# Designs tried in a protein design run: peptides against a protein of PDB entry 4Y8H. Part 5

Target 1, 196 residues: chain A of PDB entry 4Y8H
Amino acid sequence: TSIMAVTFKDGVILGADSRTTTGAYIANRVTDKLTRVHDKIWCCRSGSAADTQAIADIVQYHLELYTSQYGTPSTETAASVFKELCYENKDNLTAGIIVAGYDDKNKGEVYTIPLGGSVHKLPYAIAGSGSTFIYGYCDKNFRENMSKEETVDFIKHSLSQAIKWDGSSGGVIRMVVLTAAGVERLIFYPDEYEQL

## One batch from the design tools (peptide; made by RFdiffusion4, then SolubleMPNN)

Design b1_p8_5_s3 (from b1_p8_5, 6 letters changed)
Fold by OpenDDE base, seed 2:
Structure b1_p8_5_s3 (fold): chain B 196 residues (1-196), chain A 8 residues (1-8)
Amino acid sequence: as target 1 above (196 residues)
Amino acid sequence: MFTGSLLT
C-alpha cells in the first residue's frame, strides 16, 4: 500500500493506490482505500483490509451519533476516535490509518495513526509499505499552501514513485479532495502516472 | 473482500 494526505491552500487531498494482496496473489486491483467516515472527514487505510474496514465502520457510526447530539465533529475528534480504537486494540489489529478532514474553522487537517495507535498532526502524511521509498521525495517537494492542481500533481508523482518500487502497491491512484466547495473523487490510471 | 487480504 501507498497512501498519503496533504493539506493545501483550500483544504486537504487524500491519495491511495488500489492493490490488495493475499500472499503473492493480487486479490483486487482496484480497491478503494479511501474511506468516508463523515461528509468531509475521510481516511486512508493500510494493514489488514478487514481490520481497517471494521475500524472505519465503527468510527463512522460514532461520528453519526456525535453529529446527532452535538453537530458536525472536528477532524481532531475523528482522529481521537480512531486513536482510541487503534490503541486499545493494538494487540489484535494491524492498522495504519491517515485521517484527513476539512471544516471552515480549521481548514484542511491531517492526522496519522501508525501501528500502536499513536496520533500525530502533520501538514502532510505518508504511510504503507510504499511510503518508505518516497520520504525523501516528499520532504523535498512538499510546500505549504499549494494550489489544488499543484497538490494533485505532488500526490500523483509521489504515489507513482512509491508504486514503481513497492510490489505491494499498484493499480489506479485514487484521490479525494475536501474543500469548502465539497468532495471530489479523482482517479488516475497506470498509462498516465507510469510516465511521470 | 478476501479473507486475510492486506492493504500493505
Scores: peptide ipSAE 0.238, ipTM 0.801, DockQ to the pose 0.119; fails the geometry check
Fold by OpenDDE base, seed 5:
Parts: C-alpha cells; sequence; structure tokens
Structure b1_p8_5_s3 (fold): chain B 196 residues (1-196), chain A 8 residues (1-8)
C-alpha cells in the first residue's frame, strides 16, 4: 500500500494506490483505500483490510451520533475517535490510518495514526509499505499552500514513485479532494502515472 | 482480528 494526505491552500487531498495483496498474491487490483467517515472527513487505510474497514465503520457511526447531538465534528474529533479505537485495540489490530478532513474554521487537516495508536498532526502524511521509498521525494517536493493542481501533481508523482518500487502497491491512483466547494473523486490509470 | 488481506 501507498497512501498519503496533503494539506493545500483550499483544503486537503487524500491519495492511495489500489492494490490489495495476501502474501505474494494480488487479491484485488482496484481496491478503494479512501474511506468516508463524514461528509468532509475521510481516511486512508493500510494494514489489515478487515481491521481498517471495521475501525472506519465504527468511526463513521460515532461521527453520525456526534453530528446528531452536537453538529458537524472537527477533523481533530474524528482523529481522536480513531485514536481511541486503534490504541485500545493495538494488540489485536494491524492498522495504519491517515485521517484527513476539511472544515471552514480549521481548513484542511491531516492526522496520521500508526500501528501503536499514536496521533500526529502534520501538514502532510505518507504511510503504507510504499511510503518508505518516497520519504525523500516528498520532503523535497512538498510545499505549503499549493494549488489544487500542484497538490494533485505532487500526490500523483509521489505515489507513482512508491508504486514503481513497492511490489505491494499498484493499480490505479485514487484521490479525494476536500474543500469548501465539496468532495471530488479523482482516478489516474497506469498509462498516465507510469510515464512520470 | 483478521489479517487475511492486507492493504499494503
Amino acid sequence: as target 1 above (196 residues)
Amino acid sequence: MFTGSLLT
């Protein structure tokens, strides 16, 4: 898996490859690793498909309850719910999650939650087996307050490099753009990103 | 918990 989320001037973009593996076997070529937990709060999932799906479902439920009682939750609130679940169940979970969201007050925010259930707020985050290959590239090329187009290109190039080197990553690149204007889903195919 | 399919 290669996943990332990047804050930019107008919000945040999540990105992911689409390969699911079991051992050396490619189980699914078109997996959607970008999961909605609220209207403008999404997550990137790595690790156990079952574990991360279960966590995301529980978070979605909690955020729905929260909304009914208190109004729209912040991205930080969502990250806190993820944290509690990941930390409390850390001995039984294989989950690496990036939480990203947009609201008018806080704009785009990114929170990374690695296996231990810690939470780290960052301007951008990368995770999954493919992320190890692109730390240097991302550090060099990330800029704060990029345009949407610049951010899409940054994610596309980053994930393309991760996929190139990580046998557990591949397929299509999916993105979700979260801004004041709403939610936009993007997809990029190998014929495009392999040429970068 | 299940580690059958990995998002890696």
Scores: peptide ipSAE 0.129, ipTM 0.767, DockQ to the pose 0.139; fails the geometry check
Fold by OpenDDE base, seed 1:
Structure b1_p8_5_s3 (fold): chain B 196 residues (1-196), chain A 8 residues (1-8)
Amino acid sequence: as target 1 above (196 residues)
Amino acid sequence: MFTGSLLT
């Protein structure tokens, strides 16, 4: 897996590859690793497909309950719910999650939650087996307050590089753009990103 | 043996 989330001028963009594996077998070429937990709060999933889906489902439920009682939750609140679940079950879960969201007060925010269930707020985050290949690239090329187009290109190039080297990553590149204007889903195919 | 699906 290669996943990332990047804050930018107008919000945040999540990105992911789409390969699911079972051992050496490619089980699914077009997996959606970008999961909605609230209207403008999403997560990137790595590790166990089952574990991360279960966690996301529980978080979605909690955020729905929260919304009914208190209104729209913040991204920080969502990250806190993820953290509690991941930390409490760390011995039984294989889950690496990036939480990203947009609201009018806080704008785009990114929280990374690695296997131990710690939480780290960052301007951008990368995770998954493919992320090891792109730390240097991302550090060199990330800039704060990029445009939407610059951020899409940054994510596309980053994930393309990760996929080139990581056998557990591949397929299409999916993105979700979260801004004041709403939610936008993007998809990029190998013929496009392999040429980068 | 089914090892489950992984998002590695």
Scores: peptide ipSAE 0.306, ipTM 0.807, DockQ to the pose 0.113; fails the geometry check
Fold by OpenDDE base, seed 4:
Structure b1_p8_5_s3 (fold): chain B 196 residues (1-196), chain A 8 residues (1-8)
Amino acid sequence: as target 1 above (196 residues)
Amino acid sequence: MFTGSLLT
C-alpha cells in the first residue's frame, strides 16, 4: 500500500494506490483504500483490509452518533476516535490509518495513526509499505499552501514513485479532494502515472 | 474481498 494525505491551500487531498494482496496473490487491483467516515472526513487505510474496514465502520458510526448529538465533528475528533480504537485494539490490529478532513474553521487537516495507535497531526502524511520509498521525495517537494493542481501533481508523483518500487502497491491512483466546495474523487491510471 | 487480504 501507498497512501498519503496532503493539506493544501483550499483543503486536503487523500491519495492511495489500489492494490490488495493476499500473500503473493493480487486479490484486488482496484481496491478503494479511501474511506468516508463523515461528509468531509475521510481516511486512508493500510494494513489488514478487514481490520481497517472494521475500524472505519465503527468510526463512521461514532461520527454519525456524534453528529446527531453535537453537530459536525472536527477532523481532530475523528482522529481521536480512530486513535482510541487503534490503541485499545493494538494487539489485535494491523492498521495504519491516515485521517484527513476539511472544515471551515480548521481547513484541511491530516492526522496519521501508525501501528500502536499514536496520533500525529502533520501538514501531510504518508503511510503503507510504499511510503518508505518516498519520504525523501515528499520532504523535498512538499510545500505548504499549494494549489489543488500542484497538490494533485505532488500526490500523483509521490504515489507513482512508491508504486514503482513497492510490490504491494499498484493499480490506479485514487484521490479524494476535500474543500469548502465539497468532495471530489479523482482516478489516475497506470498509463498516465507510470510515465512520470 | 478475500479473507486475509492486506492493504499494505
Scores: peptide ipSAE 0.201, ipTM 0.789, DockQ to the pose 0.128; fails the geometry check

Design b1_p8_5_s4 (from b1_p8_5, 5 letters changed)
Fold by OpenDDE base, seed 1:
Structure b1_p8_5_s4 (fold): chain B 196 residues (1-196), chain A 8 residues (1-8)
Amino acid sequence: as target 1 above (196 residues)
Amino acid sequence: MFTGSLLV
């Protein structure tokens, strides 16, 4: 897996590859690793498909309950729920999660929750097996307050590079853009990103 | 061989 989330001028963009594996085999080429937990709060999933999906489902439930009582949760609140679940179950979970969300007060925010259930707020985060290949690229090319287009290009190039080297990453590049205007889903195919 | 575990 190669996943990332990037804050930008108008919000945040999540990105992911779409390969799912089982041992040495590709099980699914078009997996959606970008999971909605609230209208403008999403996560990127890495690790066990079952574990990360279960965690996301539980978080979605908690955020629905929260919304019914208190109104729209912040991204920080969502990250806290993820953190509690991941930390308390760290011995039984293989989950790396990036939480990203947008609200009018805090704008775009990114929280990374690696194995072990620590939480780190960052201007951008990368994770998954493919992320090891792109730390240098991302550090060199990330800029704060990029445009939507610049951020899409940054994510596309970053994930393209990760996919080139990581056998556990591939397929399409999916993105979710979270802004004041709403939610937008993007998809980029190998014929486009392999030429980068 | 399918291991029964899916990884993302």
Scores: peptide ipSAE 0.424, ipTM 0.807, DockQ to the pose 0.075; fails the geometry check
Fold by OpenDDE base, seed 3:
Structure b1_p8_5_s4 (fold): chain B 196 residues (1-196), chain A 8 residues (1-8)
Amino acid sequence: as target 1 above (196 residues)
Amino acid sequence: MFTGSLLV
């Protein structure tokens, strides 16, 4: 897996490859690793498909309950719910999650939750087996307050490089854009990104 | 059918 989330001038963009594996076998070429937990709060999933799906489902339920009682949760609140679940179950989970969301007060925010259930707020985050290949690229090319187009391009190039080197990553690149204007899903095919 | 865990 190669996943990332990037804050930009108008909000945040999540990105992911789409490969699911069982050992060396590609089980699914078009997996959706970008999972909605609230209207404008999403996550990127890495690790066990079952574990990360279960966690995301539980978080979605908690955020729905939260909304009914208190109104729209912040991205920080969502990250806290993920943290509790990941930390409490760290001995039985293989889960790396990036939480990203947009609200009018905080704008785009990104929280990374690696194995062990720590939480880190960052301007951008990368994770998954492919992320190890792109730390240097991302550090050099990330800028604060990029445009939507610049951010899409940054994510596309980053994930393209990760996929190039990581056999556990591949398929399509999916993105979710979270802004004041709403939610937008993007998809880029191998013919579009392999040439980058 | 798949006997192994699925990874993402």
Scores: peptide ipSAE 0.422, ipTM 0.802, DockQ to the pose 0.071; fails the geometry check
Fold by OpenDDE base, seed 5:
Structure b1_p8_5_s4 (fold): chain B 196 residues (1-196), chain A 8 residues (1-8)
Amino acid sequence: as target 1 above (196 residues)
Amino acid sequence: MFTGSLLV
C-alpha cells in the first residue's frame, strides 16, 4: 500500500493506490483505500483490510452519533476516535491510518495514526509499504498552500514513485479532494502515472 | 478483532 494526505490552500487531498495482496498474490487491483467517516472527514487505510474497515465503520458510527448530539465533528475529534480504537486494540490490530478532513474553521487537516495508536498532526502524511520509497521525494517537493492542481500533481508523482518500487502497491491512483466546495473523487490510471 | 488475510 501507498497512501498519503496533503493539506493545501483550499483544503486537503487524500491519495491511495488500489492494490490488495495476500502473501505474494494480488487479490484485488482496484481496491478503494479511501474511506468516508463523515461528509468531509475521510481516511486512508493500510494494513489488514478487515481491521481497517472495522475501525473506519466504528468511527463512522461514532461520528454520526456525535453529529446528532453536538453537530459536525472536527477532524481532530475524528482523529481522537481513531486513536482510542487503535490504541485500545493495538495488540489485535494491524492498521495504519491517515485521517484527513476539512472544515471552515480549521481548513484542511491531516492526522497520521501508525500501528501503536499514536496521533501526529502534520501538514502532510505518507504511509504504507510504498511510503518508505518516497520520504525523500515528498520532503523535497511538498510545499505549503499549494493549489489544487499542484497538490494533485504532487500526490500523483509521489504515489507513482511509490508504486514503481513497492510490489505491494499498484493499480489505479485514487484521490479525494475535500474543500469548502464539497467532495471530489479523482482516479488516475497506469497509462497516465507510469510515464511521470 | 481478528487480523484479516488481505492486506491493503
Scores: peptide ipSAE 0.396, ipTM 0.811, DockQ to the pose 0.100; fails the geometry check
Fold by OpenDDE base, seed 2:
Structure b1_p8_5_s4 (fold): chain B 196 residues (1-196), chain A 8 residues (1-8)
Amino acid sequence: as target 1 above (196 residues)
Amino acid sequence: MFTGSLLV
């Protein structure tokens, strides 16, 4: 897996590859690793497909309950729910999660929750087996307050490089853009991103 | 039916 989330001028963009594997076999070429937990709060999933889906489902339920009682949760609140689940169950879970969200007060925010259930707020985050290949690239090329187009391009190039080197990553690049204007889903195919 | 773990 190669996943990332990037804050930018108008919000945040999540990105992911789409490969699911079982041992040496590709089980699914078009997996959706970008999961909605609230209207403008999403996550990127890495690790066990079952564990990460279960965690996301529980978080979604908690945020729906929260909304009914207190109104729209902050991205920080969502990250806290993920953190509690990942930390309390760390002995039974293989999950690496990036939480990203947009609200009018805090704008775009990114929280990374690696194995073990720590939480880190960052201007951008990368995770999954492919992320190890792109730390240097991302550090060199990330800029604060990029445009939407610059951020899409940054994510596309970053994930393209990760996929080139990581056998556990591949398929399509999916993105979710979270802004004041709403939610937008993007998809980029190998014929496009392999030429970068 | 997959009997093995699926990884993402």
Scores: peptide ipSAE 0.421, ipTM 0.799, DockQ to the pose 0.071; fails the geometry check

Design b1_p8_6_s1 (from b1_p8_6, 6 letters changed)
Fold by OpenDDE base, seed 2:
Structure b1_p8_6_s1 (fold): chain B 196 residues (1-196), chain A 8 residues (1-8)
Amino acid sequence: as target 1 above (196 residues)
Amino acid sequence: MHQGSLLR
């Protein structure tokens, strides 16, 4: 898996590859690792498919309850719910989560929750087995307050490099753009990103 | 035991 989320001028963009593996086999080439937990709060999933799906489902439920009582939750609140679940169940979970969201007050925010259930707020985050190959690239090329187009290109190039080197990553690159204007889903195919 | 699918 190669996943990332990047804050930019107008919000945040999540990105992911789409390969799921079972042992040595590719089980699914078009997996959706970008999961909605609220209208403008999404997550990137790595680790156990079952564990991360269960966690995301529980978070979605909690955020729905929260909304009914208090209104729209902040991204920080969502990250806190993820953190609580991941930390309290760390002995039984294999989950690496990046939470990203947009609201008018805080704009785009990114929280990474690695194995163990710690939480870290960052301008951008990368995770998954492919992330090890792109720390240097991302550090060199990330800039704060990029445009949407610059951010899409940054994510596309980053994930392309991760996929190139990580046998557990591949397929399509999916993105979700979260801004004041709404939610946009993007998809990029190998024929495009392999040539970068 | 089906080894669960991994998002590696």
Scores: peptide ipSAE 0.329, ipTM 0.821, DockQ to the pose 0.125; fails the geometry check
Fold by OpenDDE base, seed 5:
Structure b1_p8_6_s1 (fold): chain B 196 residues (1-196), chain A 8 residues (1-8)
Amino acid sequence: as target 1 above (196 residues)
Amino acid sequence: MHQGSLLR
C-alpha cells in the first residue's frame, strides 16, 4: 500500500494506490483505500483490509451520532475517535490510518495514526509499505499552500514512485479532493503515471 | 489479527 494526504491552499487531498494482496497474490487490482467517514472527512487505510474497514465503519457511526447531537464534527474530533479505537484495540488490530478533512474554520487538516494508535497532526502524511521509498522525495517536493493542480501532481508523482519500488502497491491512483466547493474523486491509470 | 486480504 501507498497512501498519503496533503493539505493545500484550498483544503486537502487524499491519495492511494489500489492493490490488495493475500500473501504473495494480488487479490484486487482496484481496491478503494479512500474511505468516507463524514461528508468532508475521509481516511486512507493500510494494514488489514478487514480491520481498517471495521474501524472506519465504527468511526462513521460515531460521527453520525455526533452530528445528530452537536453538529458537524471537526477533523480533529474524527482523528480522536480513530485514535481511541486504534489505541484501545491495538492488540487486535493491524491498522495504519491517515485521517484528512476540511472545514471552513480549520481548512484542510491531516492526522496520521500509525500502528499503536498514536496521533500526529501534520501538513502532509504518507504511509503504507510504499511510503518507505518516498520519504525523501516528499520532503523535497512538498510545499505548503500549493494549488489544487500542484497538489494533484505532487501526489501523483509521489505515489508513482512508491508503486515503482513497492511490489505491494499498484493499480490505479485514486484521489479525493476536499474543499469548500465539495468532494471530488480522481483516478489515474498506469499508462499515465508510469511515465512520470 | 484477522486473516484475509491486506492493504500493505
Scores: peptide ipSAE 0.317, ipTM 0.840, DockQ to the pose 0.141; fails the geometry check
Fold by OpenDDE base, seed 4:
Formats: C-alpha cells, sequence, structure tokens
Structure b1_p8_6_s1 (fold): chain B 196 residues (1-196), chain A 8 residues (1-8)
C-alpha cells in the first residue's frame, strides 16, 4: 500500500494506490483505500483490509451520532475517535490510518495514526509499505499552500514513485479532494502515471 | 488458514 494526504491552499487531498494482496497474490487490483467517515472527513487505510474497514465503520457511526448531538465534527475529533479505537485494540488490530478533513475554521488537516494508536498532526502524511521509498521525494517537493493542480501533481508523482518500487502497491491512483466547494474523486491509470 | 486480505 501507498497512501498519503496533503494539505494545500484550499483544503486537503487524499491519495492511494489500489492493490490488495493475499499472501503473494494480488487479490484486488482496484481496491478503494479512501474511505468516507463524514461528508468532508475521509481516511486512507493500510494494514488489514477487514480491520481497517471495521474501524472506519465504527468511526462513521460515532461521527453520525456526534453530528446529531453537536453538529459537524472537526477533523481532530475524527482523529481522536480513530486513535481510541486503534490504541484500545492495538493487540488485535493491524491498522495504519491517515485521517484527513476539511472545515471552514481549520481548513485542510491531516492526522496520521500508525500501528499502536498514536496520533500525529502533520501538514502532509505518507504511510503504507510504499511510503518508505518516497520520504526523500516528498520532503524535497512538498510545499505549503500549493494549488489544487500542484498538489494533485505532487501526489501523483509521489505515489507513482512508491508504486514503482513497492511490489505491494499498484493499480490505479485514487484521490479525494476536500475543499469548501465539496468533495471530488479523481482516478489516474497506469498509462498516465507510469511515464512520470 | 487463509491469510486475510491486506492493504500493505
Amino acid sequence: as target 1 above (196 residues)
Amino acid sequence: MHQGSLLR
């Protein structure tokens, strides 16, 4: 898996590859690792497909309850719910989560929750087995307050490099753009990103 | 035991 989320001028963009594996086999070539937990709060999933889906489902439920009682939750609130679940169940879970969201007050925010259930707020985060290959590239090329187009290109190039070197990553690159304007899903195919 | 699907 290669996943990332990047804050930019107008919000945040999540990105992911689409490969799921079972042992040495590719089980699914077009997996959606970008999961909605609220209108403008999404997560990137790595680790166990079942574990991360279960966590995301529980978080979604909690955020729905929160909304009914208190209004729209912040991205920080969502990250806190993820953190509690991941930390309390760390002995039985294999889950690496990046939480990203947009609201008018806080703009785009990114929280990474690695194995163990710690939480780290960052201007951008990368995770999954492919992330190891792109720390240097991301550090060199990330800039704060990029445009949407610059951020899409940054994510596309980053994930392309991760996929190139990580056998556990591949397929399509999916993105979700979260801004004041709404939610936009993007998809890029190998013929496009492999040439980068 | 089938190893579950992983998002590695």
Scores: peptide ipSAE 0.337, ipTM 0.822, DockQ to the pose 0.125; fails the geometry check
Fold by OpenDDE base, seed 3:
Structure b1_p8_6_s1 (fold): chain B 196 residues (1-196), chain A 8 residues (1-8)
Amino acid sequence: as target 1 above (196 residues)
Amino acid sequence: MHQGSLLR
C-alpha cells in the first residue's frame, strides 16, 4: 500500500494506490482505500483490509451519532475516535490510518495514526509499505499552500514513485479532494502515472 | 473483500 494526504491552499487531498493482496496473491487490483467517515472527513487505509474497514465503519457510526447531537464534527474529533479504536485494540489490529478532513474554520487538516494508535497532526502524511521509498522525495517537493493542481501533481508523482518500487502497491491512483466547494474523486491509470 | 486480505 501507498497512501498519503496533503493539505493545500483550499483544503486537503487524499491519495492511494488500489492493490489488495492475500498472501502472495493479488486479490483486487482496484481496491478503494479512501474511505468516507463523514461528508468532508475521509481516511486512507493501510494494513489489514478487514481491520481497517471495521475501524472506519465504527468511526462513521460514531460521527453520525455525534452529528445528530452536536452538529458536524471537526477533523480532530474524527482523529480522536480513530485513535481510541486503534490504541485500545492495538494487540489485535494491524492498522495504519491517515485521517483527513476539511471545515471552514480549520481548513484542511491531516492526522496520521500509525501502528500502536498514536496520533500526529501534520501538514502532510505518507504511510504504507510504499511510503518508505518516497520520504526523501516528499520532503524535498512538498510546499505549504499549493494550488489544487500543484497538489494533485505532487501526490501523483509521489505515489507513482512508491508504486514503482513497492511490489505491494499498484493499480490505479485514487484521490479525494476536500474543499469548501465539496468532494471530488479523481482516478489516474498506470499508462499515465508510470511515465512520470 | 477476500478474507485475510491486506492493504500493505
Scores: peptide ipSAE 0.313, ipTM 0.842, DockQ to the pose 0.131; fails the geometry check

Design b1_p8_6_s2 (from b1_p8_6, 5 letters changed)
Fold by OpenDDE base, seed 5:
Structure b1_p8_6_s2 (fold): chain B 196 residues (1-196), chain A 8 residues (1-8)
Amino acid sequence: as target 1 above (196 residues)
Amino acid sequence: MHRGSELV
């Protein structure tokens, strides 16, 4: 897996490859690793497919309850729910989660929750087995307050590089753009990103 | 939680 989330001028963009593996075999080439937990709060999932899906489902439920009682949760609140679940269940989970969301007050925010259930707020985050190959690239090329187009290109190039080197990453590149204007899903195919 | 065999 190669996943990332990047804050930018108008919000945040999540990105992911789409390969799922079972041992040495590719189980699914078009997996959606970008999961909605609230209208403008999403997550990137790495690790166990079952574990990460279960966590996301529970968080979605909690955020729905929260909304009914208190109004729209912040991204920080969502990250806190993820953190509690990941930390309290760390002995039974293999999950790496990036939480990203947009609201009018806080704009785009990114929280990474690696194995163990710590939480880190960052301007951008990368995770998954492919991330090891692109730390240098991302650090060099990330800029704060990029445009949407610049951010899409940054994510596309980053994940393309990760996929080139990580056998556990591949397929399509999916993105979710979260802004004041709403939610937008993007998809890029190998014929495009392999040329980068 | 039961761990699935699939990895993402």
Scores: peptide ipSAE 0.437, ipTM 0.836, DockQ to the pose 0.097; fails the geometry check
Fold by OpenDDE base, seed 2:
Structure b1_p8_6_s2 (fold): chain B 196 residues (1-196), chain A 8 residues (1-8)
Amino acid sequence: as target 1 above (196 residues)
Amino acid sequence: MHRGSELV
C-alpha cells in the first residue's frame, strides 16, 4: 500500500493506490482504500484489510452518534476515536491509518496513526509499504498552501514513485478532495501516472 | 479468499 494525505490552501486531499494482496497474489487491483467516516472526514487505510475496515466502521458509528448529540465532530475528534481503538487493540491489530478532514474553523487537517496507536498531526503524511520509497521526494517537493492542482500533481507524482518501487502497491491512484465546496473523488490510471 | 488474509 501507498497512501498519503496533504493539506493545501483550500483544504486537504487524500490519495491511495488500489492494490490488495494475499501472500504473493494480487487479491484486488482496484480496492478503495479511501474510506468515509463522516461527510468531510475520511481516512487512508494500510495493513490488514479486515482490521482497517472494522476500525473505520466503528469510527463511522461513533461519529454518527457524536453528530446526533453534539453536532459535526472535528477532525481531531475523529483522530482521537481512531487513536483510542488502535491503541486499545494494538496487540491484535495490524493497522496504519491516516485521518484527514476539513471544517470551516480548522480548514484541512491531517493526523497519522501508525502501528501502536500514537497520533501525530502533520501538514502532510505518508504511510504504507510504498511510503519508504518517497520520504525524500515528498520532503523535497511538499509546499504549504499549494493550489488544488499543485496538490493533485504532488500526490500523483509521489504515489507514482511509490508504486514504481513497491510490489505491494499498484492499480489506480484514487484521491478524495475535501474543501468548503464539498467532496470530490478523482481517479488516475497507470497509462497516465507511469509516465511521470 | 478470507478478508482477514488480505493486506492493503
Scores: peptide ipSAE 0.445, ipTM 0.823, DockQ to the pose 0.086; fails the geometry check
Fold by OpenDDE base, seed 3:
Structure b1_p8_6_s2 (fold): chain B 196 residues (1-196), chain A 8 residues (1-8)
Amino acid sequence: as target 1 above (196 residues)
Amino acid sequence: MHRGSELV
């Protein structure tokens, strides 16, 4: 897996590859690793498919309950729910999660939750087995307050590089854009990103 | 939680 989330001028963009493996077998070539937990709060999933899906489902449930009682949760609140679940179950989970969301007060925010259940708020985050190959690239090329187009290009190039080097990453590149205007899903195919 | 055999 190669996943990332990047804050930009107008909000945040999540990105992911789409390969799922079972041992040495490619089980699914078009997996959706970008998961909605609230209208404008999403996550990127890495690790166990079952574990990360279960966590995201539980978070979605909690945020629905929260909304019914208190109104729309912040991205920080969502990250705290993920953190609690990942930390309390750390002995039985293989999960790396990036939480990203947009609201009018806080704008785009990114929280990374690695194995162990710590939480880190960052301008951008990368995770998954492919992320190790692109730390240097991302550090050199990330800028704060990029345009939507610049951010899409940054994510596309970053994930393309991760996929080139990580055998556990591949397929399509999916993105979710979260802004005041709403939610937008993007998809990029190998014929495009492999040539970058 | 049961670990599925699939990794993402």
Scores: peptide ipSAE 0.432, ipTM 0.837, DockQ to the pose 0.096; fails the geometry check
Fold by OpenDDE base, seed 1:
Structure b1_p8_6_s2 (fold): chain B 196 residues (1-196), chain A 8 residues (1-8)
Amino acid sequence: as target 1 above (196 residues)
Amino acid sequence: MHRGSELV
């Protein structure tokens, strides 16, 4: 898996590859690793498909309950729910989660929750087995307050590089753009990103 | 991780 989330001028963009593996085999080439937990709060999932899906489902439930009682939760609140679940179950979970969201007060925010259930707020985050190959690239190329187009290109190039080197990453590159204007899904195919 | 678990 190669996943990332990047804050930018108008909000945040999540990105992911789409390969799922079972042992040495590719189980699914078009997996959606970008999961909605609230209207403008999403997560990137790495690790166990079952574990990360279960955690995301529980968070979605909690955020729905929260919304019914208190109104729209912040991204920080969502990250806190993820943290509690991941930390409390750290001995039984293989889950790496990036939480990203947009609201009018806080704009785009990114929280990374690695194995163990710690939480780190960052301007951008990368995770998954492919992330190890792109730390240097991302550090050199990330800028704060990029445009939407610059951020899409940054994510596309970053994930393309990760996919080139990580056998557990591949397929399509999916993105979710979260801004005041709404939610937008993007998809990029190998014929496009392999040439980068 | 159970044998046969899917990884993402």
Scores: peptide ipSAE 0.442, ipTM 0.828, DockQ to the pose 0.102; fails the geometry check

